# Designs tried in a protein design run: peptides against a protein of PDB entry 3B8E. Part 182

Target 1, 230 residues: chain A of PDB entry 3B8E
Amino acid sequence: PFLIFIIANIPLPLGTVTILCIDLGTDMVPAISLAYEQAESDIMKRQPRNPKTDKLVNEQLISMAYGQIGMIQALGGFFTYFVILAENGFLPIHLLGLRVNWDDRWINDVEDSYGQQWTYEQRKIVEFTCHTPFFVTIVVVQWADLVICKTRRNSVFQQGMKNKILIFGLFEETALAAFLSYCPGMGVALRMYPLKPTWWFCAFPYSLLIFVYDEVRKLIIRRRPGGWVE

## One batch from the design tools (peptide; made by RFdiffusion4, then SolubleMPNN)

Design b2_p25_2_s2 (from b2_p25_2, 22 letters changed)
Fold by OpenDDE base, seed 1:
Structure b2_p25_2_s2 (fold): chain B 230 residues (1-230), chain A 25 residues (1-25)
Amino acid sequence: as target 1 above (230 residues)
Amino acid sequence: DLIEEAEKRALELLEEAERLIKEAE
């Protein structure tokens, strides 16, 4: 997300606070889940094959899958960001290169895609309005991870434990998202303005995308055992 | 490859969304 911000010079889609919340909340739960999966896989793969090689391959596969899911999550966040800005009159193409003028407090006549002039304060309100939805989008996309874990054909007991951890983590991050989205003063304090409840649904297509991605990935792995799915 | 395809699809969706917004206003 931050790389696209730098490369495209778009208005900041994700604030530092939201980034921190993602790093500490949203990313931590999947990481813990993956760590448990890895530990369980290590226990199950104790067949006499070179345990180091099998462990390394599994770790690489898990890491790669996590990275891929993370990229899809970021795409979901950006989609929500662009939708919100577009709803406020800033089309995606218009946002390219706009950051310099957007962040300049002395420029109060930045035009949107329809010729409407936006003051610095107005722009910042819109920007901060995007921070919350981006975070919420990531949280909602994490729900797909829960579903993915449920649909994995591993031991029901192991899946159940993973699911409990994920459910707890998803509950925590969802509660955090709700708190940050709706608690008074968060706009000023954390640069996260209140989110309309309808925006929670904006992430659902991407949750579905992740679900489909994982199913396709699983299908490919099943068809090509030992192949790398990138 | 799947990421690149997903990115491409996301870009296509964004372009389509932009078009729809322009048409709606």
Scores: peptide ipSAE 0.005, ipTM 0.234, DockQ to the pose 0.022
Fold by OpenDDE base, seed 5:
Structure b2_p25_2_s2 (fold): chain B 230 residues (1-230), chain A 25 residues (1-25)
Amino acid sequence: as target 1 above (230 residues)
Amino acid sequence: DLIEEAEKRALELLEEAERLIKEAE
């Protein structure tokens, strides 16, 4: 997110505190849940392989897959960000290069795509209005990510939702998202203004995309054991 | 009005804090 912020010179889509909430609040319990996840039946049934070469290959491939999922998450967040700003009068093209004037508190006449002037305070409100939906988008996409991370090869339909710790993690991150989105004072304390409930559903297509991506990936792995996708 | 004023003051404080952090780096 910060790389796009710097390169495109757009208003900051995600605050530092929000990032900390993701890393420490939403990812911790899920990460623990994955550590306690039951060993995949397919992994345990695999024939002995070369432990030196196969471990490195597996770690690299898993890292790449998670990197791709992370990119989809980021795209989902940015999509939500651009939609919100567009609804407030700032089209994506207009946001390019706007950061310098956007962040200048002495400029109170920044024009939107429709010629409406925005004060510094108004701009910061709309910026912070983007933080919460961006965060919630990440959380909703993480639901899919956490579920698919239970297995490397087995379908979600085969493995099921048996890990109670994972389920707890999903509830925790959702509860945290709800708390940050709707608790009074979060706009002041965390620069996260209240979220319209409709925005919870904005990320669902991206969650579905991740599910489809992972199921297709796993299907390829099952059909081509030892391939580069594994 | 009180909420808006509180938000304004909080924003000012946050900006000041960010400035101080940047100066300390």
Scores: peptide ipSAE 0.000, ipTM 0.212, DockQ to the pose 0.020
Fold by OpenDDE base, seed 3:
Structure b2_p25_2_s2 (fold): chain B 230 residues (1-230), chain A 25 residues (1-25)
Amino acid sequence: as target 1 above (230 residues)
Amino acid sequence: DLIEEAEKRALELLEEAERLIKEAE
């Protein structure tokens, strides 16, 4: 999210403190939980082939998986960000290159896509209004990501939810999202304004899509063992 | 393990970069 902010010079969609909350508060516990996940029955029976080559392949696959998950999360967050800004008069194309004027506190007449002038304070309110739903979108997408990442071949329905630490992580990230979204003072402390409960549901289509995608992927792996999709 | 450490370092660098950008504004 922050990289796109720098590259596209758009208004900041997600603050650093919020990123820290995602990485340290939301992703850490679930990531640790995966280390304690019970190995799939089919994985345990595989003899390690060449340890050097297999380690490199596994590290690359894990890196690619995390990269893909991160991109899906970012896409979901940016979708929510652009929807909110568009509803407030800023179309996505108009946001490109706008950051310099957006962040200048001395410019109080920045025009939106419809010619309406926005003060610095008004712009910052809209910006901070985007931070919370962006964060919540990431959390909701992470629900699906964490559930699908616990297994490589087996469906979630076959493997079940046996890892109590993973379940705890899901509740923790949800509780953190609720706290940051609704606790008084978060607008000043973290630049996250309160979110309407309805916005929690905006990310559900993305979570469903990645869940369906992963189930289809796993189905293909089960039907064609040793394929490149694995 | 190495990926997790790399991710942690990348995040720390991103946070530092954001701080520097904010200070430069």
Scores: peptide ipSAE 0.005, ipTM 0.275, DockQ to the pose 0.031; fails the geometry check
Fold by OpenDDE base, seed 4:
Structure b2_p25_2_s2 (fold): chain B 230 residues (1-230), chain A 25 residues (1-25)
Amino acid sequence: as target 1 above (230 residues)
Amino acid sequence: DLIEEAEKRALELLEEAERLIKEAE
């Protein structure tokens, strides 16, 4: 998110403190849950046919899969960001290159896509309104990521949700998101203004996309054992 | 069943959050 912010020179979609909350709060419990996840019986039982090449292929495949999932997560967050800004009069095209004027406290007449002038304070309110839903979007998308990471080869429907630690992680992330979104003072402390409940649902299509992606990936792995997608 | 339970609990939390927002408002 921060890289795109720099490259596109758009208003900051996610605050640094919020990023820290993701890294420390949402990723830690899931990482622990995955560490305690019993390896799929098939992974442990399947001796690599070629330990050197198969390990490298698997590591590359896992890294690519996680990289792609991370990109989908980022896209989900940015989608929510652009929707909110568009609803407030800032179309995505207009946001390109706007950062310099947006962050200048002395410019109080930044025009939106419809010619409405925005004061610095008004712009910051809109910016901070975007921080919370961006964060929440990431959390909701991470739900899907955590669920799919439970299985390497088998469908989620086949293995089921047996890891209590993983489930706890999902609830912890949700509770953290709710706390940051609705606790009084978070707007000032974390620059995260309260989120309308409707915005929680904006991430669901992306969660579904991740599920579909992973199921398709796993299906390909199952149909082409020994292929490049193992 | 656990996904359904998680979804149900997430919905309950959202409803509670919505209630708290309405009460604050």
Scores: peptide ipSAE 0.000, ipTM 0.229, DockQ to the pose 0.166

Design b2_p25_2_s3 (from b2_p25_2, 21 letters changed)
Fold by OpenDDE base, seed 4:
Structure b2_p25_2_s3 (fold): chain B 230 residues (1-230), chain A 25 residues (1-25)
Amino acid sequence: as target 1 above (230 residues)
Amino acid sequence: DLVEEAEKRAKELLELAKKLIEEAE
């Protein structure tokens, strides 16, 4: 998200504190949950593979999980960001290159896509209104990510939801998201204004996309063992 | 081995997060 902010020179979609909350709240518990995940039924039945091959598989799994899924997560967050800004009169095309003027407190006449002028304070309210939904979108997308990452080859339907730590992780990140979204003072402390409940649903299409993507990936792996997708 | 590696990674992430929080304060 921060890289896109720099490259596209758009208003900051997600604050540094919210990124920290993602790293602490959504990455740590999942990592622990995966560590304690019972080995996939097919992994337990397989003889130890060549250590070199296992390392490659792990690196590929990590690259796919953190690369491809991470990109989808970021896209989900940005989608929510662009929707909110568009609803406030800033179309995505207009946001390109706007950061310099947006962040300048001395410019109080930044125009939106419809010619409405926005003061610095008004712009910052809109910006901070985006932070919480962006964060929540990432959390909701991570629900799907956590569920799918527990298995390498088997479908979620085959492995089931037996890991209590994973379930706890899902609850914890959701509770954190709710706390940051609705606790009084978070708008001042974390630049995260209260979130309308409807915005929680904006991420669901992306969660579904990740889920479908992973199930298709796993299906391909099952049909073509040792393929490039593994 | 995978569990130990995951625990190690989780610990590293936690330490990184703590540092980032300290830097943000």
Scores: peptide ipSAE 0.011, ipTM 0.252, DockQ to the pose 0.042
Fold by OpenDDE base, seed 5:
Structure b2_p25_2_s3 (fold): chain B 230 residues (1-230), chain A 25 residues (1-25)
Amino acid sequence: as target 1 above (230 residues)
Amino acid sequence: DLVEEAEKRAKELLELAKKLIEEAE
């Protein structure tokens, strides 16, 4: 998020607090969940041919897959950001290079894509309005990520949801998202303004995309064992 | 290894969060 923010010179899409909440609330729990996950039935049955090389290759392939999922998550967050700003009159093309004027408190006539002028206070409200939906989008996408992380080769339908820690993690991050989104004072304290309930559903297509991606990937792995897609 | 990495990252983030809170006060 910060790299795109710097390169494109767009208004800040995600606050520092929301980033911390993602890292602590959505990324840590999956890692713990993986440590306590029941081994896949196929992994338990498959003896490693070469324990040293097979482990290293598997770690690299896992890292690559998580990187791809992370890119889908980021795209989902940025989609939400651009939708919110577009609904407030700022089209994506207009946001390019706008940061300098956007962050200048002495400029109170920043024009949107339709020629409407925005004061510093007004545009900061819009900016902060993006933080919570971006975070919630990531949380909803992380639901899919948590589920697919349970297994590397087996379908989600085959492995099921047996890990209690994963289930707990889903509830924890959802509860955190609800707390940060709706608790009074979060707009002032954390620059996370209240979220309209409709925004919880905005990320569902991306969650579905991750599920489809993972199922297709796993299907390919099952048909072509030892492929680069693993 | 994943747990250790997560714990390390969590500690780093907590330290960063504390600094940010101190700067915000």
Scores: peptide ipSAE 0.008, ipTM 0.259, DockQ to the pose 0.042
Fold by OpenDDE base, seed 3:
Structure b2_p25_2_s3 (fold): chain B 230 residues (1-230), chain A 25 residues (1-25)
Amino acid sequence: as target 1 above (230 residues)
Amino acid sequence: DLVEEAEKRAKELLELAKKLIEEAE
């Protein structure tokens, strides 16, 4: 999100503190939980045919899978961001290159796509209104991500949810999202304004997309054991 | 600076949230 902010010169979609909350609060505990996940019987019983080549291929596949999931998460967040800004008069095309004027506190007449002038304070309120739903969108998408990442080959329906630490991680990230979204003072402290409950559901299609994507991937792996798609 | 202080506070809040969740279980 921050990289896109710099490259596209759009208003900041997600604050640095919020990014930190994602990295430390939502990603760390679930990532640790994966280390304690019970190994699939098929993974541990197979010795690598070529330790050097198979390790490299596996690392590349993991990197690609996480990269793809990360892109879907980012797309979900940006979708929510652009919807909110569009509802407030800023169309996506108009946001390109607007950052310089947007962040200038001395410019109080920035025009939206409809010619309405916005003060610095008004612009920042709209910006900060986007931070919370962006964060919540990532959390909701991560529900699917965390569940699918615990298994390499088996469907979630076959493996089940045995890792109590993973379940705790899902609860923690959800509770954190609720706390940051609805606790008084978070708008001032973390630049995260309260979120309408309806926005929690905006991310569900993306969670479903990730879930379906991974189930299809795993199905292909099961039908073609030993394929490089693994 | 303000960013470092905000990061520190965010970490403290996360730890507090974790403790509250553990106590609620």
Scores: peptide ipSAE 0.000, ipTM 0.244, DockQ to the pose 0.046
Fold by OpenDDE base, seed 2:
Structure b2_p25_2_s3 (fold): chain B 230 residues (1-230), chain A 25 residues (1-25)
Amino acid sequence: as target 1 above (230 residues)
Amino acid sequence: DLVEEAEKRAKELLELAKKLIEEAE
C-alpha cells in the first residue's frame, strides 16, 4: 500500500502504523497456521529427496505464498479504497497525481471528478474513513486466502476445515478487526474511524471471486500437472 | 522445518515491528 501510494501519488489508503499492525499482528498467526497446514498436507507427505534442494524449494514455496497473499490482500484493500473514494466523488483515474494537492493543508479547493471542491479537513475525513474499511477488507480477504491456501492442489472441500490453529487465527483476526474498528480512541491513535457494519460486506464479492478463481486454478492443476499455472 | 522457519521469520518481523514502533514513537 505504501509503495503504491508513493508510485501512483494517490492519497494514503492506510496509515503506516495500521499497515504495521496488519503485517505483524494480523498476518502472523494466519501465516503460522498456513505453514502448519502446508507442512501437513504437502511437505510431510512427500518423501524427502535431497535435503538441500528440498529446503530451497520449501523456502521458495513459503516466499511465494507470502508474496501471493500480500498481493491479494493489497488488491482487496485497494478495491475497497477506490470504492469509497468513488462514492465520495473521486474516481480512480482522478486520484493519480492528486497526493501533492491532497496533502497540502493550504489548498482548500481540491476538485473531485465532478467538480465539487473539497477542503483539507473534508479530504482528511474521507481519507481516514478509508483506513478502517481497508483494514477490514484485508481481514475478510484473509479469510478466503487462508481457506484457499490450505493446499496447492486439493480443493477446500476435499481437505475440510480441520486445522484448529487456522480457525483460531480467523477468530483472532476478526476480533482484532472489530477491536480496531469500534474501540474508542482508534480514530486518534491509528486514524481509523468507526466502521459501518455494511462495509464488512464490501470485500465479500471479492473474496468469493478469489475463492472461485483458486478452485478453478486447483482444478486446472489437477487436470494438467506441471502446467504454467503452478 | 517450514514451521520453524515461519516462526523464525515471524519473530524477526515482530522484532522489526517493535523497532519501527519505537522509532515512530
Scores: peptide ipSAE 0.010, ipTM 0.258, DockQ to the pose 0.039; fails the geometry check

Design b2_p25_2_s4 (from b2_p25_2, 21 letters changed)
Fold by OpenDDE base, seed 2:
Structure b2_p25_2_s4 (fold): chain B 230 residues (1-230), chain A 25 residues (1-25)
Amino acid sequence: as target 1 above (230 residues)
Amino acid sequence: DLVKEAEKRALELLEKALQLIKEAL
């Protein structure tokens, strides 16, 4: 998010405090939950053919898969960001290069895509309005990530949802998202303004996309053992 | 104010890092 913010010179989509809440709050419990997931029956039964090469290839492929999932998560967040800004009159194309003027306190006449002038205070309200739904989008996408990461090769439908710690992680993550989104004072403390419940649904297409992506990936791995997708 | 200052400093550091990468590339 910060790299795109700097490269595109767009208004800040996600505050530093919000990022810390993601990294320290929403990622830790899910990661712990995954550590307690039962190993796939097939992973334990497969003797490593070559412990050095197969581990390296598997680690690279896992890293690539996580990288791809992370990209989809970021895309989901940015989609929500651009939708909110578009609803407030700022089309994505107009946001390019706008950061310098957006962040300048002395400029109170920044025009949107429709010629409406925005004061610094109004712009910051819109910016902070984006932080919460961006965060919530990441959380909703992480639901899918948690569900898919519990298995490497087996479908979620085959492995089932037997891990109570995983269910707890999903609940905790959701509760944290709700707390940060609706607790009074979070707008001042974390620059996270209250979110309309409807914005929770903006993440669902991306959550579904990750789920479908992973199921397809796993299906390919099952059908083509030793392929580049492994 | 402290958070704003921290964000500003973080941004400045990132801009410097990007500039260094651009100069190295």
Scores: peptide ipSAE 0.000, ipTM 0.229, DockQ to the pose 0.015
Fold by OpenDDE base, seed 4:
Structure b2_p25_2_s4 (fold): chain B 230 residues (1-230), chain A 25 residues (1-25)
Amino acid sequence: as target 1 above (230 residues)
Amino acid sequence: DLVKEAEKRALELLEKALQLIKEAL
């Protein structure tokens, strides 16, 4: 997210506080929950891997897969960001290069895509209105990511949802997102303004995309054991 | 320049997607 902010010079889509809430609040408990996931049904059926060749290949492939998932997560957040700004009169094309003027408190006549002028305070309200939905979008996408990460090869349908700690992690993550989104004073304290319930649904297509991507990946691995996708 | 072009294309695709969503709603 921050790289795109710098490269595109767009208004800040995700605040530092929201990033910290993701890293410390939403990722930690789910990550711990994965340590308690049940062994895959086929783990004992796998032949011993060659530790010299297979370790490096597997680390690279896992890194690539998680990198791709992370890109899909970021795209989900940016989608929500652009939707909100578009609803407020700022089309995505107009946001390119706008950061400098957007962040300047002395410029109170920044025009939107329709020629409406926005004061600094109005712009910051819109920006901070984007922070909460971006955060929530990441949380909703992380639901799919957490569920798919419990297995390397088996489908979610084959392994099932047996880990109670995983379910607790999903609940905690969701509860934190709801708290940060709707608790009074979060707009002042965290620059996270209240979220319309409809914005929770903006992430669902991306959550589904991650799920489908991983199931297809795992299906390929099952059909072609030892392939480059593994 | 390549990054800017890629960003521009991505934004154009997003705008088209948003328009399609707006039309579908």
Scores: peptide ipSAE 0.000, ipTM 0.178, DockQ to the pose 0.018
Fold by OpenDDE base, seed 3:
Structure b2_p25_2_s4 (fold): chain B 230 residues (1-230), chain A 25 residues (1-25)
Amino acid sequence: as target 1 above (230 residues)
Amino acid sequence: DLVKEAEKRALELLEKALQLIKEAL
């Protein structure tokens, strides 16, 4: 999110405080929970890693984590961001390069795509209205991401949901997302304005997409062991 | 009502996807 804010010079889609809530709040417990996951049923049929040639973090893992899954998460958040701004009169094409004027508190006549003038305060309300839905979108997509990360090769249906710490992590991240979205004063303290419940469902197609994509990937790996998809 | 219908459709799609995955496995 912050990289696109810099590169495209658009209004900030996700606040720094909100990023910290993701990195330290919603991601930490789920990530730790993976250390307690049960071994895959076929792990003892695999050769041990060669510590001289096989890195723990390989190019395939980096490509999967940052390139594929991270890209789908970002697309989900940005979709929500662009929809909210478009509903408030700012079309995606009009946002390109707008950041400098958007963030200037002395400019109170920034025009939207329809020629309506927006004060600095009005612009910041719209910006902060995007932060909470973006955050919630990431959390909902992370449900699928956490579940798919349980296994390298086995389907989630073969592995099952036996890890109680992972289930607790899913509950914790959801409870934190609800708290940050609906607790009074979060708009002032964290610049996260209350979310309409409808926006929680906007992320579900992306979570489903990630889940289906990974199950298909794992199915291909099971049918063609040693392929490039591993 | 629209939210509940969207939720219901999302759940139905999830169930269908899960069933298709189960049948493919």
Scores: peptide ipSAE 0.000, ipTM 0.205, DockQ to the pose 0.024
Fold by OpenDDE base, seed 5:
Structure b2_p25_2_s4 (fold): chain B 230 residues (1-230), chain A 25 residues (1-25)
Amino acid sequence: as target 1 above (230 residues)
Amino acid sequence: DLVKEAEKRALELLEKALQLIKEAL
């Protein structure tokens, strides 16, 4: 997010506070919950790994898979960002290079894609209005990410949802996201303005995409053991 | 047979997508 903010010179899509809330708030409990996940049912049926060859290759493949998931997460967040700004009159093409004028407090006549002028205060309200939905989008996508991380090879349908700590983590991150999004004063304290409840659903296609992607990936691994997809 | 064919096509599309992402990384 921050790199695209710099390169494209667009208004800030995700605030530092929201990033901190993701890293320390919504991601920690789910991540810890994975340590308590039951071993895959086939783990004892797998051949022993060769510690000289298999470890390094497998770590690279895992890192690549997580990188791919992270890209889908980022795309989901940016989609939400661009939709919100477009609904407020700023089309994606118009946002390119706009950051300098957007962040200038002395410019009170920044035009949108339709010729409407925006004061500095109005622009900052719209910017901060993007932060919360972006954050919530990440949380909703993290639901799928957490669920798919339960297994390396087996389908989630084979593993099931037996980890109570993981289920607790999903509720905790969702409750925290709701609290930060809707608690009075969060707009002033954290610059996280309340979002319309409909924005929670904006991330669902991306969450589904991650889930389907991983299930199909795992299906390929099961059909082609030792492939580059593992 | 239709389900198997659809599954095969979906797998091929995913493999292509994964390859493209791998090349982009």
Scores: peptide ipSAE 0.000, ipTM 0.189, DockQ to the pose 0.016

